# Designs tried in a protein design run: peptides against a protein of PDB entry 7AE7. Part 225

Target 1, 321 residues: chain A of PDB entry 7AE7
Amino acid sequence: KVYKDLREFLEVLEQEGQLIRVKEEVNPEPDIAAAGRAAANLGKNQPAVFFEKIKGYKYSVVTNVHGSWQNHALMLGLDKNTSTKDQFYELNRRWDKFPVPPNVVKREAAPCKENVIDKDINLFEILPLYRINEQDGGFYISKASVVTADPEYPDDFNKLNVGTYRIQVKDRDRVGIQALAMHDIAVQLEKAEAENKPLPIAITIGNNPLVTFMASTPVGYNQNEYEFVGALQDGVPMDIVKSDLYDHLYVPAGSEVVLEGHIIPRVRTVEGPFGEFPGSYSGARLQCEVKIDRITHRTNPIFENLYLGIPWTEIDYLMAL

## One batch from the design tools (peptide; made by RFdiffusion4, then SolubleMPNN)

Design b2_p24_7_s4 (from b2_p24_7, 16 letters changed)
Fold by OpenDDE base, seed 4:
Structure b2_p24_7_s4 (fold): chain B 321 residues (1-321), chain A 24 residues (1-24)
Amino acid sequence: as target 1 above (321 residues)
Amino acid sequence: SATIEAFLAEQAAAAPALAAAQAA
């Protein structure tokens, strides 16, 4: 089984008993985090949690999408009861199929292009933002697949980076992004900042689960994560579409939300703290700032966000692979 | 082989934390 988007995966999770649907209106705080903790306490078979109604917001939230080995097996299109060992063997077998180039679809064929916001951008109108942890310094977007390119080689598809970074919402149209020196985005940003130029960026939310997985998986600087997604789809190409603002940035065609913008050169603002690990906060840091210039989104976009709970959180599953 | 061993070792190391979390 291959998934075009998050929605197809959520349907399979629900069919397989790996999705809890919360139909009652919840408060974004503390109910989302509380329900996530409750789901984590269900043992090894941690389901995704889908919140249909968030008080004060129009759209839904899903969390813990990658939060179990069952969910991971299903992501690979395997039986949910596939052993961790067999999942790993299958992952490695498929990894050897790299590269599998993506299909570039037309704009009109891409679900992420159904709606456009290019004026009066307000992230709070599109994303049901909440504090994941009570002591978080703000609202975080924690499962975004962030697309950037090498500004020196913008047309080199092999240098197109799709990564996962900590993103704090700073304003209606601004986010802080943690671009550490070890991240490919930091190399690209350094090149842009050397020339005092903005770095083009597309922050994609609610993707095909293998996109989210590959965005969290370190690859070589000259390796494209989308070509690995195709490999992990057992040789089925994923669908990508050109960004609206940038000819050289491609986003998953099925993304629920795409935030297009730029990293402001040589600007650093306070970001954090964030509870990256259970009971551990990374302190406040000076981080990069992104201006959001355009949003494209599916109708009734689903905000996929990370659950951070006890050990073997969703992040542990994403990193353990 | 080494990657499989590392993965299995990591899973084995994390399993107690999962069990402790389920018991809390």
Scores: peptide ipSAE 0.014, ipTM 0.481, DockQ to the pose 0.023
Fold by OpenDDE base, seed 1:
Structure b2_p24_7_s4 (fold): chain B 321 residues (1-321), chain A 24 residues (1-24)
Amino acid sequence: as target 1 above (321 residues)
Amino acid sequence: SATIEAFLAEQAAAAPALAAAQAA
């Protein structure tokens, strides 16, 4: 099975008994993190947890989407009881299908374009933000697929990068992003900053689970993550659409939320601390700042965010490959 | 890795508890 978006995957997770739906109103803190921990403590088959109602917010949160091997098997369109070995074998088999170019869909065909916010941007109106860990220095968007391009080669689709980065909400329309020197985004940012130019960025939230997976998987600088998504879909192309602000940036057509903006050149602001692992915090650092200039989103957008449970976090499943 | 195989073998055994939590 192939999924067009997060919603199709969540439907399958629910059908397969791998999604817990919390229908009662929860407090964003501490209930989301507490319920996530409780779900992780339910033992071996950690479900996704879908919070329908969050006090003070309009929209829903889902967490732990990739938080089990059953969920990982289902992401690959396999039986949920498929062994790890067979999952890895199938993943490797599909990897050899690279490249599978994505389909570029029209704006009108892209669910991520259902709603637009281009003024008075407030991330808190769209995303039910909460602290993931008690000691976090703020609200994090931890499961976004961040789209950037090489500013010297904007038309080179192979240099389009889709990565996962630590993102702290800084203001209504600003986020801090951790762009480490080893990340493709850092190479692209260096080129932009050399000319004192903004780096165009699209921060995409609530994607096809294979997009989220590939965004967390290191690939070569001249390899496009979307072409790997098509490979992992067993040769079925994924659907992408042009960003609204940038002709050279393509986002998943099915994204729940797309934050379009730019990295402010030569600006660094305090970001962190963040609990990247249970009981472990990365320190506060000076990181890049993104100005959000436009939001597009699906109607009733689902905020997909990372769950950090003991002993295996959702990140461990995303990185374990 | 051997760690991944051990974790998955563990995951297969807890399926009944999730079904009970969804029915509540």
Scores: peptide ipSAE 0.013, ipTM 0.461, DockQ to the pose 0.015; fails the geometry check
Fold by OpenDDE base, seed 3:
Structure b2_p24_7_s4 (fold): chain B 321 residues (1-321), chain A 24 residues (1-24)
Amino acid sequence: as target 1 above (321 residues)
Amino acid sequence: SATIEAFLAEQAAAAPALAAAQAA
């Protein structure tokens, strides 16, 4: 099976008994994080947790989407009981199909374009933000697929980068992003900052699970993550759409939320601390700042966020394959 | 915390049964 978006995947997870739906209103803190910890403690069958109602917010949250080998098998469109070994063999078999170019769909065909916010931007109105860890320095967006391009080669689709980065909400229209020197985004940012230019960015939230997987998987600077998604879909192209602000940025057509903006050149602001692992906080650092200039979103957008818990986190499953 | 952990543990234990009931 191939998934067009997060919603199709969540439906399959629920059908397979790999999603818990919380229908009662929860407090953003501490209930979401507590629920994530409880899900992680369920042993090998770690379900996703879907929160339908969050006090003080309009929209839903889902966590732990990639949080088990069963969820990982289902992501590949395999039986949930497929062995880790067989998942690995199938992943490698499909990897050899690279490149599978994506389909560029029209704006009108892209669910991520259903709603637009281009003024009075407030991230708290669109995302049910919460502290993942009690001692976090703020609210984090931990499972976004961030789209950037090489500013020297903006039309080179092979240099389009889709990566996962730690993102702290700084203000209603500002986020901090951790762009480390080892990330492809850092190369692109360096080129933009050399010319004192903003780096165009699209921060995409709630994607096709293979987009999230590939955004978390290191690939070559001249390899496009969307072409790997098509390979991992066993040769079925994924659907992408042009961003609203930038002709050279393409986002997943099915994204729940797209934050379009720019990295402010040569600006660094305090980001963190963040609890990357239970009991382990990364210190506060000076990181890049993104201004959000436009939001597009699906009607009733789902905020997909990472669950960080004890030894088998989503990140461990994303890194183990 | 303890109540939501207990609730989720119960829901998770019920999840296979709920999935079987929804697939039926």
Scores: peptide ipSAE 0.021, ipTM 0.613, DockQ to the pose 0.011
Fold by OpenDDE base, seed 5:
Formats: sequence, C-alpha cells, structure tokens
Structure b2_p24_7_s4 (fold): chain B 321 residues (1-321), chain A 24 residues (1-24)
Amino acid sequence: as target 1 above (321 residues)
Amino acid sequence: SATIEAFLAEQAAAAPALAAAQAA
C-alpha cells in the first residue's frame, strides 16, 4: 500500500489498532506529553496518539506516528506484524529502486494549497504548539520536513534537500532552526550567507510518512529525498507541488501545513534548551532564524509532532533505520 | 494527566479488539 498523505496513513493506523483517538479536550501542557508517555508505556506496539481537541487551539495534534515497529511496517505497506528483520530486508530491496522521480502536480490538485495565509501570520493560529518536555525553552516543531535548495544551483533537483531539523517557534512568524555543519541545509545556507542573501525555505508539516522517514534519513547531497520516497513506495512516484513563493522549491502535495519563508542571512538568535533525549537537554545555542512569509495548509490541518518520552522514542525508530 | 493516562490505557487495551472488530 502507498499513502498520498498523513491522513491516509492515520486511517490505516486506526484500522490496524495502531492509533488512539482522544476526542476529549486536552490541555496542550502537560496532557499531550503525559499521553505520549502513557502510549510509550504500552510496550513495543506503541500506537499513534491523535488529539482532536486542544484547549486554546482550533486544530488537532498527532504524535508517535512512527513510534513502533508496527507503525513502521504499516508505513512500508506491510503487515503490522512483519518482523523487524523482514522490514529491513524490504527497506533495502526498495532502496535499490532509487531514483524514482516524483510527480509534479498542479497547484489545484495539491491538498496543501487548500488555504493560504500571506498576511498577519500567526503560527499559533495554525499549529497547536506545546512544550514537548517540561524544561524546553519553548515550543518546537520537531517532525517537519524542511525543503531547501542549493542557491548556486537552484534548478538542480538533485540538490533539493528535504531534511528534519530542530525548529523552535520564536514569534508568530519566526522560527529558529538548527542547521548543523553535517546537514545539507548548512552547506546551502553557507552559500547564501556568503552573498548575504536569504535562503528560501519551506517547512512542511504532516506529510506522507515515507517523506518524514526520508527527511530523517541521511542521503548524499546530490540525491533527492523524494526520489527515495518513490523507491520506498516500491517504485510508485510521490506527488510534489511547486511552492507558492519559490519556483525551485517543491513540497509534498499532501502536506498538512507548509510554512514558506527564508532564513535571514547572518542572523543568529538564542535557541533552546530542548530535551532531545530523556534526561539530556541540548544547551542553548545561537541558531539561524527563519521568517515565515506565507502559509499554505489543508482544511483542519493536523499538526504532526514528535513524541520524545521514554527510551525508544519515535526518533529512535526514525534514526534506527 | 491521570485521567488521560487511564483513558489512553483503556483505549490501548481496546485497540486490538477494535481492530479485530473492524477486520471482521
């Protein structure tokens, strides 16, 4: 089975008993994190947790989407009881199908384009933001697939980077992004900053689960993550759409939310702390700042965010692959 | 917190039964 978007995957998770739907209104803090911990305590078969109603917010949150081997099997369109060994075997078999170029769809065919916000941007109106950990220095977007291009080769699709980065919300239309030297985004940012130019960016939230997986998987600088998604879909191309602001940036057609903007050149602001691992807070650092210039989103967008609870967090499943 | 944890534990315990009922 192949998924066009997060919603198709959540439907399968629910059908397979791998999603818990919380219909009662919850407090964003501490209830989302508490619920995530409770889900993690269910052992190896950890379900996704979908919060339909969050106090003070209009939209929903889903966590722990990749938080189990069962969810990972289902992501690959396998039986949920497929052994870890067989999942790895199938992953490797599909990996050899690279490259599988994506389909570029028209704007009118892309669900991520259903709604547009281009003025008076307020991230808190679109995303039910909460502290993942009690000691976090702010609200984090921890499961976004961030799209950037090489500013020297903007039309080279092979240099289009789709990565997962730590993103702290700084203001209504500002986020901090952790672009480490080992990340492809850092190479692209360095080129932009050398010319004192903004780096175009699209922060995509709530994607096809294989997009999120590949954005979290290191690939070569000249390899497009979308072409790996097609490989992992067993040769079925994924659907992408051109960003609204930038001709050279393509986003998943099915994204729940797309934050389009730019990294401000040569600006660094304090970011953190963040509890990346249980009991381990990364210290406050000077990080890049993104201005959000446009939002596109699906109607009733789902905020997919990472669960960082007890050992074997969702990140451990995303990184163990 | 405790109510949500209890609810989630209950839903998680029911999830296999719900999945079985939907597969039937």
Scores: peptide ipSAE 0.018, ipTM 0.572, DockQ to the pose 0.011

Design b2_p24_8_s1 (from b2_p24_8, 12 letters changed)
Fold by OpenDDE base, seed 5:
Structure b2_p24_8_s1 (fold): chain B 321 residues (1-321), chain A 24 residues (1-24)
Amino acid sequence: as target 1 above (321 residues)
Amino acid sequence: MEEQMQEEIKKRLEKLKEELEKVA
């Protein structure tokens, strides 16, 4: 089975008993984190948790989407009881199908384009933001697939990077991003900053679960993560669409929310602290700043965010490969 | 299968509600 978007995957998780739907109104803090901890205590078959109503917000949140081996099997379109060994075998078999080029769809065919915000941008109106950890220095977007290109080779699709980065909300239309020297985005940013130019960026939220998986998986600088998604879909291409602001940036057609903007050149601002691991906080650091210039989103967008539970985090399942 | 799955979901929801009530 192949999924076009997060919604098709959530439907399968619910059918397979791997999703808990919370219909009662919850407080953003502490209820979302408490519910996440409660879900972690359900054992090895930890479900996703879907919050339909959040006090003070219009839209929903889903957490722990990748938070079990059963969810991982279902992501691959396998039986939920498929062994970890057989999942690894199937991943390796499909990996050898690289490259599988994506389908470029028209703007009018892309669900992520249903709504547009191009003025008076306020991230708090679109995303039900909450502190993931009690001691976090702010609100984080932790499961975004971030799209950037090489400024020297903007038309080289093989240099299009889709990565997962730590993103702190700084203001209504600004986020901090952690671009470490080991990340492909840092190479692209260095080229832009050498010319004192902004780096174009698209921050995509609520994707096909294989997009989120590949964005967290290191690949070569000249390898496109979307072509691996097609390989992991057993040779079925994924659907992508051009960004609204940039001809050379492509986003998943089914994204729940797309934040389009730019990294401000040669600007660094204080970011953090964040609880990267249970009981471990990274200190405050100087990080890059992104200006959000445009938002596109599906009607009633679902905010997919990371669950950091004890003893196993959702990150442990994303990195265990 | 569907009935057993619905019962499991119900038990999971009940447990989640109990944990939310302890924090409130």
Scores: peptide ipSAE 0.019, ipTM 0.442, DockQ to the pose 0.018
Fold by OpenDDE base, seed 2:
Structure b2_p24_8_s1 (fold): chain B 321 residues (1-321), chain A 24 residues (1-24)
Amino acid sequence: as target 1 above (321 residues)
Amino acid sequence: MEEQMQEEIKKRLEKLKEELEKVA
């Protein structure tokens, strides 16, 4: 089975008994993180947790979407009881289909374009933000697929990067992003900052689970993650759509939320601390700052966010594959 | 082959954890 979006995957997780739906109103803190911890403690078959109602917010949250080998098997469209070995063999078999170019859909056909916010931007109105850990220095967006291009080669689709980065909410229309020197985004940012230019960015939230998977998987600088998603879909192209602000940036057509903006050149602001591991916090650092200039979103958008569980985090399942 | 693959996945995970921890 191939999934067009997060919603189709969540439906399958629910049908397969790999999603818990919380229908009662919860407090964003501490209930979301506590329920995530409880789900992680259910053993090897950790379900996703979907919170329909969050006090003080309009929209829903889902956590632990990739948090088990069963969820990973289902992501590949396999039986949930498929062995890790057989999942790996199938992954490798599909990997050999690279490249599978994506379909560019029209704006009117892209669910991520159902609603637009282009003024008075407030991230707290669109995302049910919460602290994941008690000592977190703020609210984090941990499962975004971040789209950037090479500023010297903006039309080179092979240099279009889709990556996962730590993103801290700094203000209503500002986020900090951790661009590490080893990441493709750091190369692109260095080029933009050398000329004192903004780097165009699209931060996409609530994607097809294979997009989230590939955004967390290191690939070559001249390899497009969307072409791997098509390979992992057994040769079925994924659907992408042009960003609203930039002709050279493409986002998943099915994204729940798209934050379009720019990295401000040569600006660094305090980010962190963040609990990257249970009981381990990174220090506060000076990180890049993104201005959000436009939001597009699905009606009743689902905020997909990371759960950091013991002993295996959701990241461990995303990266193990 | 299976144990080697699990060990390689484990090593990649450990390496990525170490890289995240070194940058943390």
Scores: peptide ipSAE 0.008, ipTM 0.391, DockQ to the pose 0.019
Fold by OpenDDE base, seed 1:
Structure b2_p24_8_s1 (fold): chain B 321 residues (1-321), chain A 24 residues (1-24)
Amino acid sequence: as target 1 above (321 residues)
Amino acid sequence: MEEQMQEEIKKRLEKLKEELEKVA
């Protein structure tokens, strides 16, 4: 099976018993993190946890979407009981199909374009933000697929980068992003900053699970993650759409939320600490600042966010494949 | 209220675990 969006995947997870729906209103803190920990304690068959109602927020949160081998099997459209070995063999088989170019859909056909916010931007109105760990230095968006391009080669689709980065919410329209030197985004930012230019960015949230998977998987600088998504879909192209602000940035057509903006050149702000591992925090760092200039979103957008818990984090599953 | 919700979530998670174990 191929999934167009997060919602189609969540439907399958629910059908397969790999999703818990919490219908009662929860507090964003500590209930979401507590439920994630409880889900992690279920052992190997960790479900996604879908929170329909969050106190003080309008929209829903889902966590632990990639948090089990069963969820990974289902992501690949395999039986949920498919062994890790067989999942790996299937991944390798599909990887050889690279490149599978995405379909560019019209704006009107892209669910991520159902709603637009272009003024009075407030991330807290669109995302049910919460601290994942009690000692986190703020609210994090930890499962976004971040789209950037080479500012010297904006029309080179092979240099379009879709990556996962730690993003801290700094203000209503500002986020900090951890762009490490090893990330393709850091190369692109260096080029932009050399000219004192903003780097265009689209931060996409709540994607097709294979987009999230590929955004967490390092690929070559001249390789497009969307072409790997098509390969991992067994040769079925994924659907992408142009960003609203930038003709050269393409986002998943089915994204729940797209934050469009720019990295402010030569500005660094304090980011962190964040609990990347259970009982351990990364230090606070000076990181890049993104101004959000436009939001597009699906009606009733689902905030997909990372669960970090013991014994296995969702990252462990994303990195283990 | 918060503790009660956490307990309820835990109970639901345990119930789901039991259901998954019956299907597996």
Scores: peptide ipSAE 0.021, ipTM 0.548, DockQ to the pose 0.020
Fold by OpenDDE base, seed 4:
Structure b2_p24_8_s1 (fold): chain B 321 residues (1-321), chain A 24 residues (1-24)
Amino acid sequence: as target 1 above (321 residues)
Amino acid sequence: MEEQMQEEIKKRLEKLKEELEKVA
């Protein structure tokens, strides 16, 4: 099976008994983190956890979407009981299908374009933000697929980067982003900052699970993650749509939320600390700052966020590949 | 299969509720 969006995947997870739906209103803190820990303690078959109602927020949260080998098998459109070995075999077989170019759909055909916010931007109205760890320096968006391009080659689709980065919410329309020198985004930012120009960015949340997977998988600077998504879909192209602000940025057509904006050139602000593991915090650092200029979102957007828990985190399944 | 899956989901939901109650 191929998934167009997060919603189709969540439906399959629920049908396969790999999604827990919490229908009762929960507090964003500490209930979401507590429920994530409880899900991690269910053993090897860790389900996703879907929170329908969060106190003080309009929309839902889902966590632990990639949080088990069963969920990973289902992501590949395999039987949930497919062995890890057979999942890796199939992943490698499909990897050799690269490149599979995406379909560029029209704006009116893209679910991520159903609603637009271009004034009075407030991330807290769209995303049910919460802290996972007590000592976290703020609210984090941990499963975003971040789209940037090479500012010298904006029309070179092979240089379009889709990556996963640590994003801290700084204000209603500001986020900090951790761009490490080893990331393709850092190369692109260096080029923009050399000219004191903003770097265009689209932060996409709640994607096709293979987009999230590929955004967390290192590829070559001249390789497009969307073309790998098509390969991992066994040769079925994924659907992308042009961003609203930038002609050279393309986002997944099915994204729940798209934050369009720019990295402010030569500005660094304090980001962190963040608990990458319970009791293990990365120190606070000076990181890039993004201004959000436009939001597009699906009606009743689902905030997909990372679950960080013991003994296996969702990140272990995203990085162990 | 469906009945077993429903029972497993129910058990998982009860465990989550118990954890939520401990933190509340």
Scores: peptide ipSAE 0.021, ipTM 0.538, DockQ to the pose 0.019

